# Designs tried in a protein design run: peptides against a protein of PDB entry 3HUF. Part 48

Target 1, 320 residues: chain A of PDB entry 3HUF
Amino acid sequence: MWIIEAEGDILKGKSRILFPGTYIVGRNVSDDSSHIQVISKSISKRHARFTILTPSEKDYFTGGPCEFEVKDLDTKFGTKVNEKVVGQNGDSYKEKDLKIQLGKCPFTINAYWRSMCIQFDNPEMLSQWASNLNLLGIPTGLRDSDATTHFVMNRQAGSSITVGTMYAFLKKTVIIDDSYLQYLSTVKESVIEDASLMPDALECFKNIIKNNDQFPSSPEDCINSLEGFSCAMLNTSSESHHLLELLGLRISTFMSLGDIDKELISKTDFVVLNNAVYDSEKISFPEGIFCLTIEQLWKIIIERNSRELISKEIERLKYA

## One batch from the design tools (peptide; made by RFdiffusion4, then SolubleMPNN)

Design b1_p12_7_s4 (from b1_p12_7 with D3E F7E D9N)
Fold by OpenDDE base, seed 3:
Structure b1_p12_7_s4 (fold): chain B 320 residues (1-320), chain A 12 residues (1-12)
Amino acid sequence: as target 1 above (320 residues)
Amino acid sequence: LSEEELEDNSEG
């Protein structure tokens, strides 16, 4: 989201969130969802137009800002952004920090991008929320992204957490739920004058973790916890691969259980399977190898003695 | 700055 602030009380000491939309900026406008009052004698009654675009798909993957367009409204002294005069037709900006000078005003409006990028685990929830979140200037998607700051977990009572949730946790993404999204949808008007009123996702996250015993105490408890072990996995999920990498595992990939030969077994401590393959083929697992699901692995990983537990299971099946 | 320049700073 874009946040603006200014020195010299020209914004009345307020910080504002600028959501996607159009704003008239000037001395003789009233602060609302489409106007930004700036108080200085050197600023025109109507000085500039700010236009913030909705997030692009690229923004979801890059963590880049919503495009910020500035147009001067035919003022005598013009408008500058980052010391450059805005062109007559307006200019667009993708920099995360903008210093906007209105005319000869000695104080600048500072616009800065606060990164918020929400990944969804459920396509149905994405479909429900994406439009509203995009109107807040928040990129959304389903796929993993290095730019992801938040991850929406489904509240399913009694269900195991998904691989996506596990991975989101380990990569230190703030896990949120639908309750946070509901709350976020209500604050749009309240944050116009005070950007600090934006709801803190960390409280939501803390509550989720506290109320769910499927989470370890911290990501650090799990990261590299299986260093020195080797696994083989079915080449079906990038998230599963990344999750296993974060555990410190050496990973070999295969396309089918038939590809698990003696050579692969010799260098592999265990095989990680998805639930569908595990359930369908559990009777035909290769001999002498420990096979488990990601969910079963996760249950071991969250234990304090995870390395010992895994070692015992490996030994049990190698010598059985 | 003229009073007019102080009031509007617009060209029109």
Scores: peptide ipSAE 0.038, ipTM 0.735, DockQ to the pose 0.341; fails the geometry check
Fold by OpenDDE base, seed 2:
Structure b1_p12_7_s4 (fold): chain B 320 residues (1-320), chain A 12 residues (1-12)
Amino acid sequence: as target 1 above (320 residues)
Amino acid sequence: LSEEELEDNSEG
């Protein structure tokens, strides 16, 4: 989201969120959803137009800002952005920091980009929320992105957390839920989008972790917790692979259970399977190897003695 | 700035 603040109290000492939309900026406008009053004798009644575009798909992957357009409204002394005069037809900016000077005003409006990219685990939930979040200037998507700042967990009572949620947690992404999205939607209805009204996602995250026994106290409790162990995985999910890497596992991949030979068994402590394969082929598992699902593995790794628990399960099957 | 200069900056 774009946030503006200004020097010399020309914005009345307030920070304001600028959502996607058009704003007339000047001395004689009244603050509302489409106007920004600037208090200075050195600026025009209607001085500039700011236009913020909705986020692009590229912005989701890069964490870049919504495009910021500035047009001077034919003022006597013009408008500058980052010490450069705005062109006659207006200019567009993708920099994360903009210093906007209106005419001869000795104080600048400072616009800065607060990065927020929300990943969804569920496509139906993305479809429900994407439009509203994009209108807040928040990029959204399903795919993993290095720019992701927040991850939406679907609250299904009694369901296990998904692999996507597990991975988001270990990546130290702020996990949020539908309640937080609802609060964001409410903030958009404010006429004066004061930046201080933005709900704290970290508080939401802390509450999720505290109230759900499927999460460890911190990602650090699980990261590299299984260092030194080796697993084999059915090559079906990239997220599953990345999750196992964050646990510190050495990973071998295979395409079918029939590919599990004596060589693979000799270098592998356990086999990780998806739920469908585990349930359908349980009777056909190779002898002498420990097979489990990611969800079963997760239940072990969230325990403080995860290494001892895994070791006991491996030993039990070697002597059975 | 004269009141006129303030007005001229306000009409522009």
Scores: peptide ipSAE 0.031, ipTM 0.721, DockQ to the pose 0.445
Fold by OpenDDE base, seed 1:
Structure b1_p12_7_s4 (fold): chain B 320 residues (1-320), chain A 12 residues (1-12)
Amino acid sequence: as target 1 above (320 residues)
Amino acid sequence: LSEEELEDNSEG
């Protein structure tokens, strides 16, 4: 989200969130969803127009800002952004920090980008929330991104957490739910005057973890917990691969169960399968290898004695 | 520019 602050109390000492939309900026406007009052004698009654675009798909992957357009409203002294005069037709900016100078005002409006990027675990929830979140200047998507700051967990009562949720947790992404999204949607008006009124997602996250026994206390409890073990994985998901890497596993990939040869078995402690393959091919598993799902692996990893538990399972199947 | 000149120029 874009946040503006200013020197010399020209914004009344307040920070403000700018959502996607158009704002008239000047001395003789009233603060609302489309106006920003700036208090300085050197600023025109109507000085500039700020336009913030909705997030692009690229912004989801980069964590880049919503495009910020500035147009001078034909003022005598013009408008500058980062010491450059705004062109007659306006200019667009993708920098995360903008110093906006209105006319000869000795104080600048400082705009800075606070990154918030929400990944969804399922397309249905994305479809439900994406439009509203984009109107808040929040990029949204389904695919893993290094720019992701928040992950929306699907609350299906009684279901195991998804691989996406597991990975998001280990990646130290803030896991949120629909309750946070609902709350976030209500703050749009209140944050106009005070950007600090944005809800803290960490509180939501803490509550999710506290109330769900499928999570360890911290990602650090699981990261590298399986260091020294080797697994083979069906090459189905990048998230699954990254999850296993975060566990400290050495990973070999295969395309089908038929590719699991004696050489692979000799180098592998266990095989990780997706649920569909596990259920369909259970009868055809290679002899002498421990096969499990990611969900089954997760249930072991969240235990304090995970290394011992896995070792016992490996031993049990080597002697079977 | 004097403060007065700044005021006058901002009213335009």
Scores: peptide ipSAE 0.032, ipTM 0.721, DockQ to the pose 0.522
Fold by OpenDDE base, seed 5:
Structure b1_p12_7_s4 (fold): chain B 320 residues (1-320), chain A 12 residues (1-12)
Amino acid sequence: as target 1 above (320 residues)
Amino acid sequence: LSEEELEDNSEG
């Protein structure tokens, strides 16, 4: 989201979130969803127009800012952004930091991009929330992104957490739920005057973790917890692969259960399968190898004695 | 240093 602040009390000492939309900026406007009052004698009654675009798909992957357009409203002294005069037709900016000078005002409006990218685990939930979140200047998507700051967990009571949720947790992404999204949607008006009123996702996250026994206490409890073990996985999910890597596993990939030969078995401590393959192929598992799902593995790794548990299972099947 | 009286652009 774009946040503006300024020195010299020209913004009344307040920070403001600028959501996607158009704002008239000037001395003789009243702060609302489409106006930014700036208090200085050097600023025209209507000085500039700020237009913030909705996030692009690219912004979700890069964590880049919503495009920020500035137009001078034919003022005597013009408008500058980052020491450059805004052109007559306006200019668009993709920099994360903008110093906006209105006329001869000695104080600048500082606009900075606070990255917030929300990944969804469920496409239905994305479909429900994406529009609203995009209108807040928040990029949204389903795919893993290095720019992801938040992850929306599908809160189905009594269901196991998904691989996406597991991975998000291990990546130290802030996991949120629908309650946070609802809360986020309600603050749009209140944050006009004070950007600090934006709800903290960390509280939501803490509550989720505290109330769900499927989460370890910290990602650090699981990261590299299985260092030294080797697994083979069906090449079906990139997220699963990355999850296993974060556990410190050496990973071999195979395309089918038929590719699991004696050589692979000899070098592999266990085989990780997706639920569908596990359920369908359970009868055809090769002898002498421990096969489990990611969810079954997760249940082990969240335990304090995960290494011992894995070792026992490996041994049990090697000698069976 | 004459404080350049920031011209009151109120008339514009």
Scores: peptide ipSAE 0.031, ipTM 0.683, DockQ to the pose 0.371

Design b1_p12_8_s1 (from b1_p12_8, 6 letters changed)
Fold by OpenDDE base, seed 2:
Structure b1_p12_8_s1 (fold): chain B 320 residues (1-320), chain A 12 residues (1-12)
Amino acid sequence: as target 1 above (320 residues)
Amino acid sequence: DEELEKYELEEE
């Protein structure tokens, strides 16, 4: 989201969030959803127009800002952005920091991009919320991205957390739920005068972790917790692979259970399967190898004695 | 603010 602040109290000492939309900036306008009052004698009654575009699909992957357009409204002294005069037809900016000078005003409006990108685990949830979040200037998507700051957990009461949620947690992404999204949808009017009224996602995250026994106390409790163990997995999910890597596992991949040869078995402590393969192929598991699902593995990893638990399960099958 | 009084009023 774009946030503006200014020196010399020309914005009345307030920070303001600018959502996608058009704003008239000047001395003789009233603060509302489309106007920004600036208190200075050196600023025109109607000085500039700011236009913030909705986020692009590319912005979700890059964490880049919504495009910021500035147009001077034919003022006597013009408008500058980053010490450059704004062109007659307006200029567009993709920099994360903009110093906007209105006329001869000695104080600048400082616009800065606060990075917020929300990943969804479920396409139905994305379809429900994407439009509202985009209108807040928040990029949204389904795919894993290094630019993602937040991850929406699907609240299925009584279900195991998804691999996407597990991975988001280990990546130290802020996990949020539908309650946080609902709160975000209501703040659009309240944050016009005070950007500090934006809800804290970290508080939501802390509450999720505290109230859900499927999460460890911290990602650090799980990262590299299985260092020194080796697993094999079906080459089906990139997120599953990345999750297992964050656990410190050495990973071998196979295409089918029939591809698990004696050499692979000799180097592998256990096989990780998805639920569908585990349930369908349970009768045809290779002899002498420990097979488990990602969900079963996660239940072990969240325990303080995860290494001892896995070691015991591996030993049980060697003596069976 | 005395400093702001030194800047020329932008005419419309």
Scores: peptide ipSAE 0.034, ipTM 0.683, DockQ to the pose 0.286
Fold by OpenDDE base, seed 5:
Structure b1_p12_8_s1 (fold): chain B 320 residues (1-320), chain A 12 residues (1-12)
Amino acid sequence: as target 1 above (320 residues)
Amino acid sequence: DEELEKYELEEE
């Protein structure tokens, strides 16, 4: 989201969130959803127009800002952004930091981009929330991105957490739920005068982790916890692969269960399968190999003695 | 307040 602050109390000592939309900026406007009052004798009654675009799909992957358009409203002394005069037709900016000078005002409006990118675990929740979140200037998507800051877990009562949620947790992404999204949608008007009123997702995250026994105490407890072990998996999910890598596993990939030969078995401690393959093919598993789902593996890794537990399971099946 | 008075007022 864009946040503006200013020197010399020209914004009344307050920070403000700028959501996607159009704002008239000037001395003689009243602060509302479409106006920004700036208090200076050197600023025109109506000085500039700011237009913030909704996030693009690219912004979800890059964590880049919503496009910021500035137009001078034919003022005597013009408008500058980053010491450059705004062109007659206006200019657009993708920089994360903008120093906006209105006329000869000695104080600048400082606009900065606070990165927030929300990944969703399922397409249904994305479809429900994407429009509202985009109107807050928050990029949204389903795929993993290095720019993701938050992850919306699917709230299914009584189900195990998904691979996406597991990976998001280990990647140290802030996990949130629908309650936080609802709260975000309600604060839009209240944060006009004070950007500090924006809810902190870390409190929501702490509550989710504290109240759900399916999470380990910290990501650090699980990262590299299985270092030295080797697994094989079907070449199906990139998220599953990345999750297993974060556990410190050496990973071999195969195309079918029929490709699990004696050589692969000799180099592999266990095979990781998705639920569908595990349930359908459990009768035809190769002899002498430990097969488990990611969810079963997760139940082991959240335990304090995870290395001992997995070693016992490997030994049990090698000598059976 | 006094330092801001040194700047020319923008026209109305």
Scores: peptide ipSAE 0.034, ipTM 0.682, DockQ to the pose 0.301
Fold by OpenDDE base, seed 3:
Structure b1_p12_8_s1 (fold): chain B 320 residues (1-320), chain A 12 residues (1-12)
Amino acid sequence: as target 1 above (320 residues)
Amino acid sequence: DEELEKYELEEE
């Protein structure tokens, strides 16, 4: 989200969130969802127009800001952004930091981008929330992204957490739920006067982790916890691969169970399968190798003695 | 703010 602040009390000492939309900026406007009052004798009554676009698909993957357009409203002294005069037709900016000078005002409006990018584990929830979140200037998607700051966990009571949730946790992404999204939707108008009123997702996250025994105490408890072990994985998902990498595993990939030969077995401690393959093919597993699902692996890695547990399972199957 | 008074008023 874009946040503005200013020196010299020209914004009355307040920070303000700018959501996607159009704002008239000037001395003689009233603060509302489409106006920004700036208090200076050197600023025109209606000085500039700020237009913030909704996030692009690219912004979801890059964590880039919503495009910020500035237009001068035919003022005597013009408008500058980052010491450059705004052109007659306006200019668009993708920089994360903007210093906006209105006329000869000695104080600048400082706009900065606070990154918030929400990944969804569930496409139905994405469909429900994406429009509203985009109107907050929040990029949304389903695919893994290095720009992801928040992850919406699917609330299925009694089910194991998904691979996406596991990976989000290990990546130190803030896991949130629909309750946070609902709360976020209510604060849109209140944050006009005080950007600090934005709800803290960390409280939601803490509550999720505290109330769910499927999470370890911290990502650090699991990261590299299986260093020195080797696995083979059916090439099914990038998230699964990345999850196993974060565990410190050496990973070999294969395309079918038929590719699991004596050579692969000799260098592999265990095979990781998706649930569908595990359930359908368990009768056809190669002898002398430990096969498990990611969910079964997760149940082991969240234990304090995960290395011992894995070692015992490997030994049990080598001598069976 | 006394510093702001030193700047010329923007003419509308």
Scores: peptide ipSAE 0.033, ipTM 0.682, DockQ to the pose 0.285
Fold by OpenDDE base, seed 1:
Structure b1_p12_8_s1 (fold): chain B 320 residues (1-320), chain A 12 residues (1-12)
Amino acid sequence: as target 1 above (320 residues)
Amino acid sequence: DEELEKYELEEE
C-alpha cells in the first residue's frame, strides 16, 4: 500500500494510507477518500491530482508498487517528484519512494510503498477476496511468489494444514485467516487519517499459531531440522520441493514409483509422496524403503525430537 | 523561520 507522510506538519503530523483511487491535493480541500489537505501557504488551493492504480498481476510477483500518477493542476510553480518537474500531461511512477514537492513548499510529501502481497491457498477464497484487496492496493494471487508477505490459511475444520500453509510458515510468511481479511476490509475509511490504524497481521498470526497444535513454536524449530537426511519425492509440486529443502533434506526427484531403483534406495532415507499416490499405490511400494506423505512428515517435524523420530521410522522399516 | 517566509508565495 502507498503511505504518505510529510515534513513540517503540512499533513498535520499524520501518516495516511492512499488506496487505489484519485485524490485532489491542495490547501483548500478537506481530507476525505478523494482529497488530501496540505497545510502550506506555498501550495495552491487545488495543486495536484494523485491517481493510484489497482495492482497489476506483475506486482504480485515483484512486490512492486501500484502505479502512482501525479498531475499538476496548472499551478504557478508546478509539482516535482524526485526533484523532477511533473510534465504537463502528468507523469506515472513505479518507484517505491516518491518525494513530492508542491510548488515552492519547503516541505515535501514523502510517499513510500509498504509491500503487502497476499497469497491464497485456495482459488475460492482468492475469488472471494481479490477484488476487495486490490481496491486496498494489495496484490493477490494463488501461486507462490517471493514477494508474498502474507498467506491466507483456509480454516477447514478438522483437516490437516496444507502443504502451502506448511511452506508459508517455514518461509516466514505471515499466516492470516479470513478474520484478518474481514478486518482489513472494514478499516478502509478509518485509516484515511491515520495509517497506524492498519491492523497488525502479526497479532493474527500469533493467535493462529497459539490456537493450532499443527504448528511448531517457530519456523526456526523446523528449518534444517532434517539436515543430513535424504529423500526422494514424486515431482508433483514446487511448494513441496521447497518445503523439503527448507527442512535441510537432500532431494531426489522421480516421475513414477517404477523409477525407484536399488541405487535410489541406497542413497535415500525415505520417499515423500502426495496423499493420492500414497493411498493408491501403498501396496506397490518398493521393498526396503520408508514411504510417507508430506502431512505425515510434518507431524514428525513439529515434534521436538523429530530427528530421533524419523530415524526410528527409517530403522524400523529397514529391519522389518 | 526566515527561510519559510520566502516560500510563503501563495499559489493561486
Scores: peptide ipSAE 0.037, ipTM 0.688, DockQ to the pose 0.292; fails the geometry check

Design b1_p12_8_s2 (from b1_p12_8 with E4I E6K F8E)
Fold by OpenDDE base, seed 2:
Structure b1_p12_8_s2 (fold): chain B 320 residues (1-320), chain A 12 residues (1-12)
Amino acid sequence: as target 1 above (320 residues)
Amino acid sequence: EEEIEKFEEEEE
């Protein structure tokens, strides 16, 4: 989201969130959803137009800002952005930090991009929330992105957390829920004068982790917890692979259970399967190897004695 | 053509 603040109290000492939309900036406007009052004698009554575009699909992957357009409203002394005079037709900016000088005002408006990119685990939830979040200047998507700051957990009551949620947790992404999204939707008007009224996602996250037994206390409790163990997995999911890597596992890949040869078995402590393969092929599991699902593995990993639990299970099957 | 009302900047 774009946030503006200014020197010399020209914004009344307040930080303001600028959502996608058009704003008239000047001395003789009233603060509302389309106007920004700036208090200085050296600023025109209507000085500039700010236009913030909705996020692009690219912005979700890069964490780049919504495009910020500045147009001077034919003022006597013009408008500058980053010490450059704004062109007659206006200019567009993709920089994360903008110093906006209105006329001869000795104080600048500082616009900065606060990175917030929300990943959804479920396409139906994305479809429900994307429009509202995009209107807040928040990029949204389904795919893993290095720019992702927040991950929406789907609350299915009584279901195990998804691999996407597990991976988001281990990546130290802020996990949020529908309650946080609902709250974000309601604050749009209240944050217009005070950006500090933006809800803290970290508080929501802490509450989710505290109240859900499917999460360990911290990602650090799980990261490299299985260092020294080796697994084999079906080459089907990148997120599953990255999850197992974050656990410190040595990973071998196979295309089918029939491709699990004696050599692979000799080097592998256990086989990780998705639920569909586990359920369909349970009768055809190779002899002498421990097969489990990612969800079964996760239930072990969240325990304080995860290494001992896995070791016991591996031993049990070697002697069976 | 929205006549952009020319606002005089007050000279400090």
Scores: peptide ipSAE 0.031, ipTM 0.661, DockQ to the pose 0.103
Fold by OpenDDE base, seed 4:
Structure b1_p12_8_s2 (fold): chain B 320 residues (1-320), chain A 12 residues (1-12)
Amino acid sequence: as target 1 above (320 residues)
Amino acid sequence: EEEIEKFEEEEE
């Protein structure tokens, strides 16, 4: 989201969130959803127009800001952005930090991009929330992205957390739920005058972790917890691979259970399977190797003695 | 303080 602050109390010492939309900026406007009052005698009554675009699909992958357009409203002294005079037709900016000077005002409006990019675990929730979040200037998507700051956990009562949720947790992404999204939808008017009224996603995350026994206390409890172990996995999921890497596992990939030969078994402590393969092929598992699902692995990983638990299962099958 | 006051030309 774009946040503006200013020096010299020209914004009354307040920070403001700028959602996608158009704003008239000047001395003689009243703060509302389309106006930004700036208190200086050196600023025109109606000085500039700010236009913030909705996020693009590219912004979801890059974590780039919503496009910020600035137009001078034919003022005597013009408008500058990053010490450059705004062109007569207006200019558009994709920089994360903008120093906006209105006329001869010695104090600048500082616009900065607060990174917020929300990944969804499922397409149904994305379909429900994407429009509203885009109107807040928040990029949204389903695919993993290095730009993701938040991850929406699906609250299916009684289901295990998904691989996406597990991976998001280990990546130290802030996990949020539908309750946080509901709250975000209500604050749009209140944050016009004070950006600090934006709800803290970390509070939501802390509450999720505290109230759900499927999470360890921290990602650090799981990251590299299986260092020194080796696994093999079916080459079907990039998220699953990255999850296993974050556990510190040495990973070998195979295309079918038939590719699990004596050589692979000799180098592998256990095999990680998806649920479909595990359920269908459990009768045909190679002898002398521990096979488990990612969800079964996760249940072991969240235990304090995860290394001991895995070692016991490996030993049980090597000597069987 | 004093130099800031001189640049308060009211933009019309």
Scores: peptide ipSAE 0.034, ipTM 0.644, DockQ to the pose 0.285
Fold by OpenDDE base, seed 3:
Structure b1_p12_8_s2 (fold): chain B 320 residues (1-320), chain A 12 residues (1-12)
Amino acid sequence: as target 1 above (320 residues)
Amino acid sequence: EEEIEKFEEEEE
């Protein structure tokens, strides 16, 4: 989200969130969802127009800001952004930090981008929330992104956490739920005067982790916990591969169970399968190799003695 | 109106 602040009390000492939309900026406007009052004698009654676009699909993957357009409203002294005069037709900015000078005002409006990108584990929840979140200047998507800051966990009571949730946790992404999204939707008007009124997602995350025994105490407890082990996996999902990499595993990929030959078995401690393949092909598993699902692996990983547990299972199946 | 707005920017 874009946040503005300014020196010299020209913004009344307050930080303001700018959501996607159009704002008239000037001395003689009243603060609301479409106006920003700036208190200086050097500023025109109606000085500039700020236009913030909704997030692009690219912004979800890059964590880039919503496009920020500035137009001068034919003022005597113009408007500058990052020491450059704004062109007659307005200029668009993708920099994460903007220094906006209105006329000869000695104080600058500082706009900065606070990155927030929400990944959804569930396409139905994405469909429900994406429009509203985009109107907050929050990029949303289903696919893994290095720009992802938050992950929406699907609340199915009594189900195992998904691979997406496991991976989000290990990536130190803030896991949130629908309750946080609902709360976030209510604060849009209240944060106009005080950007600090944005809900803390970290509290939501803490509550999710505290109330769910499927999470380890920290990502650090699991990251590289299986260093020195080797696995083979069916090439099914990028998230599964990345999850196994974060565990410190050496990973070999195969396309079918028929590719699991004696050579692969000799170099591999265990085979990771998706649930569908595990359930359908369990009777056809090669002898002398430990096969498990990611969910079964996760249940071992969250234990304090994960390395010992895996070693015992590997040994049990080598001698069976 | 536009000319009056230009005049108030000169008072600093």
Scores: peptide ipSAE 0.029, ipTM 0.672, DockQ to the pose 0.192
Fold by OpenDDE base, seed 5:
Structure b1_p12_8_s2 (fold): chain B 320 residues (1-320), chain A 12 residues (1-12)
Amino acid sequence: as target 1 above (320 residues)
Amino acid sequence: EEEIEKFEEEEE
């Protein structure tokens, strides 16, 4: 999201979130969803127009800012952005930091991009929330991205957490829920005068983790917890692979259960399967190897003695 | 074409 602050008292000592939309900036406007009052005698009554675009798909993957357009409204002394005069037709900016000087005002409006990028675990929730979040200048998507700051957990009562949720937790993404998204949707007007009124996602996250026994106490309890073990997995999802890497596993990939030969078994401690393959093929599992799902593995990993539990199960099947 | 009212900036 874009946040503006200003030097001196020209923004009344307040910070403001700028959502996607158009803003008239000047001395003789009233603060609302489309106007930014700036208090200086050297600023025109209507001085500039700011236009913030909705996030692009690229912004979801890069964590880049919504495009920020500035147009001078034919003022006597013009508008500058990063010490450069704004062109007659306006200019567009993708820099994360903008110093906006209105006319001869000795104080600048400082616009900065606060990265917030929300990954969804399911397409249904994305479809429900994406439009509203994009109108807040928040990029949204389903695919894993290094730019993701928040992850929306799918709330299904009595279901195991998804691989996406497990991975989001281990990569230290702030896990949020629909209640937080609902709260975000209400702040659009309240944050016009004070950007500090943004809801704290970390409180939501702490509550989710505290109230769900499927989470370990911290990501650090699980990261590299299986160091020294080796697994084989079907080429399923990139998230599954990255999850297993974060556990410290050496990973071999195979294309079918038929590729699990004596050589692979000799080099592998256990095989990780998706639920569909596990359920369909459990009767045909190779002898002498421990096969489990990611969800079954997760249930072991969240235990304090995870290494001992896995070791015992490996031994039981290798020497049976 | 919305005539943008040209207001002169006051000199501080």
Scores: peptide ipSAE 0.032, ipTM 0.661, DockQ to the pose 0.102

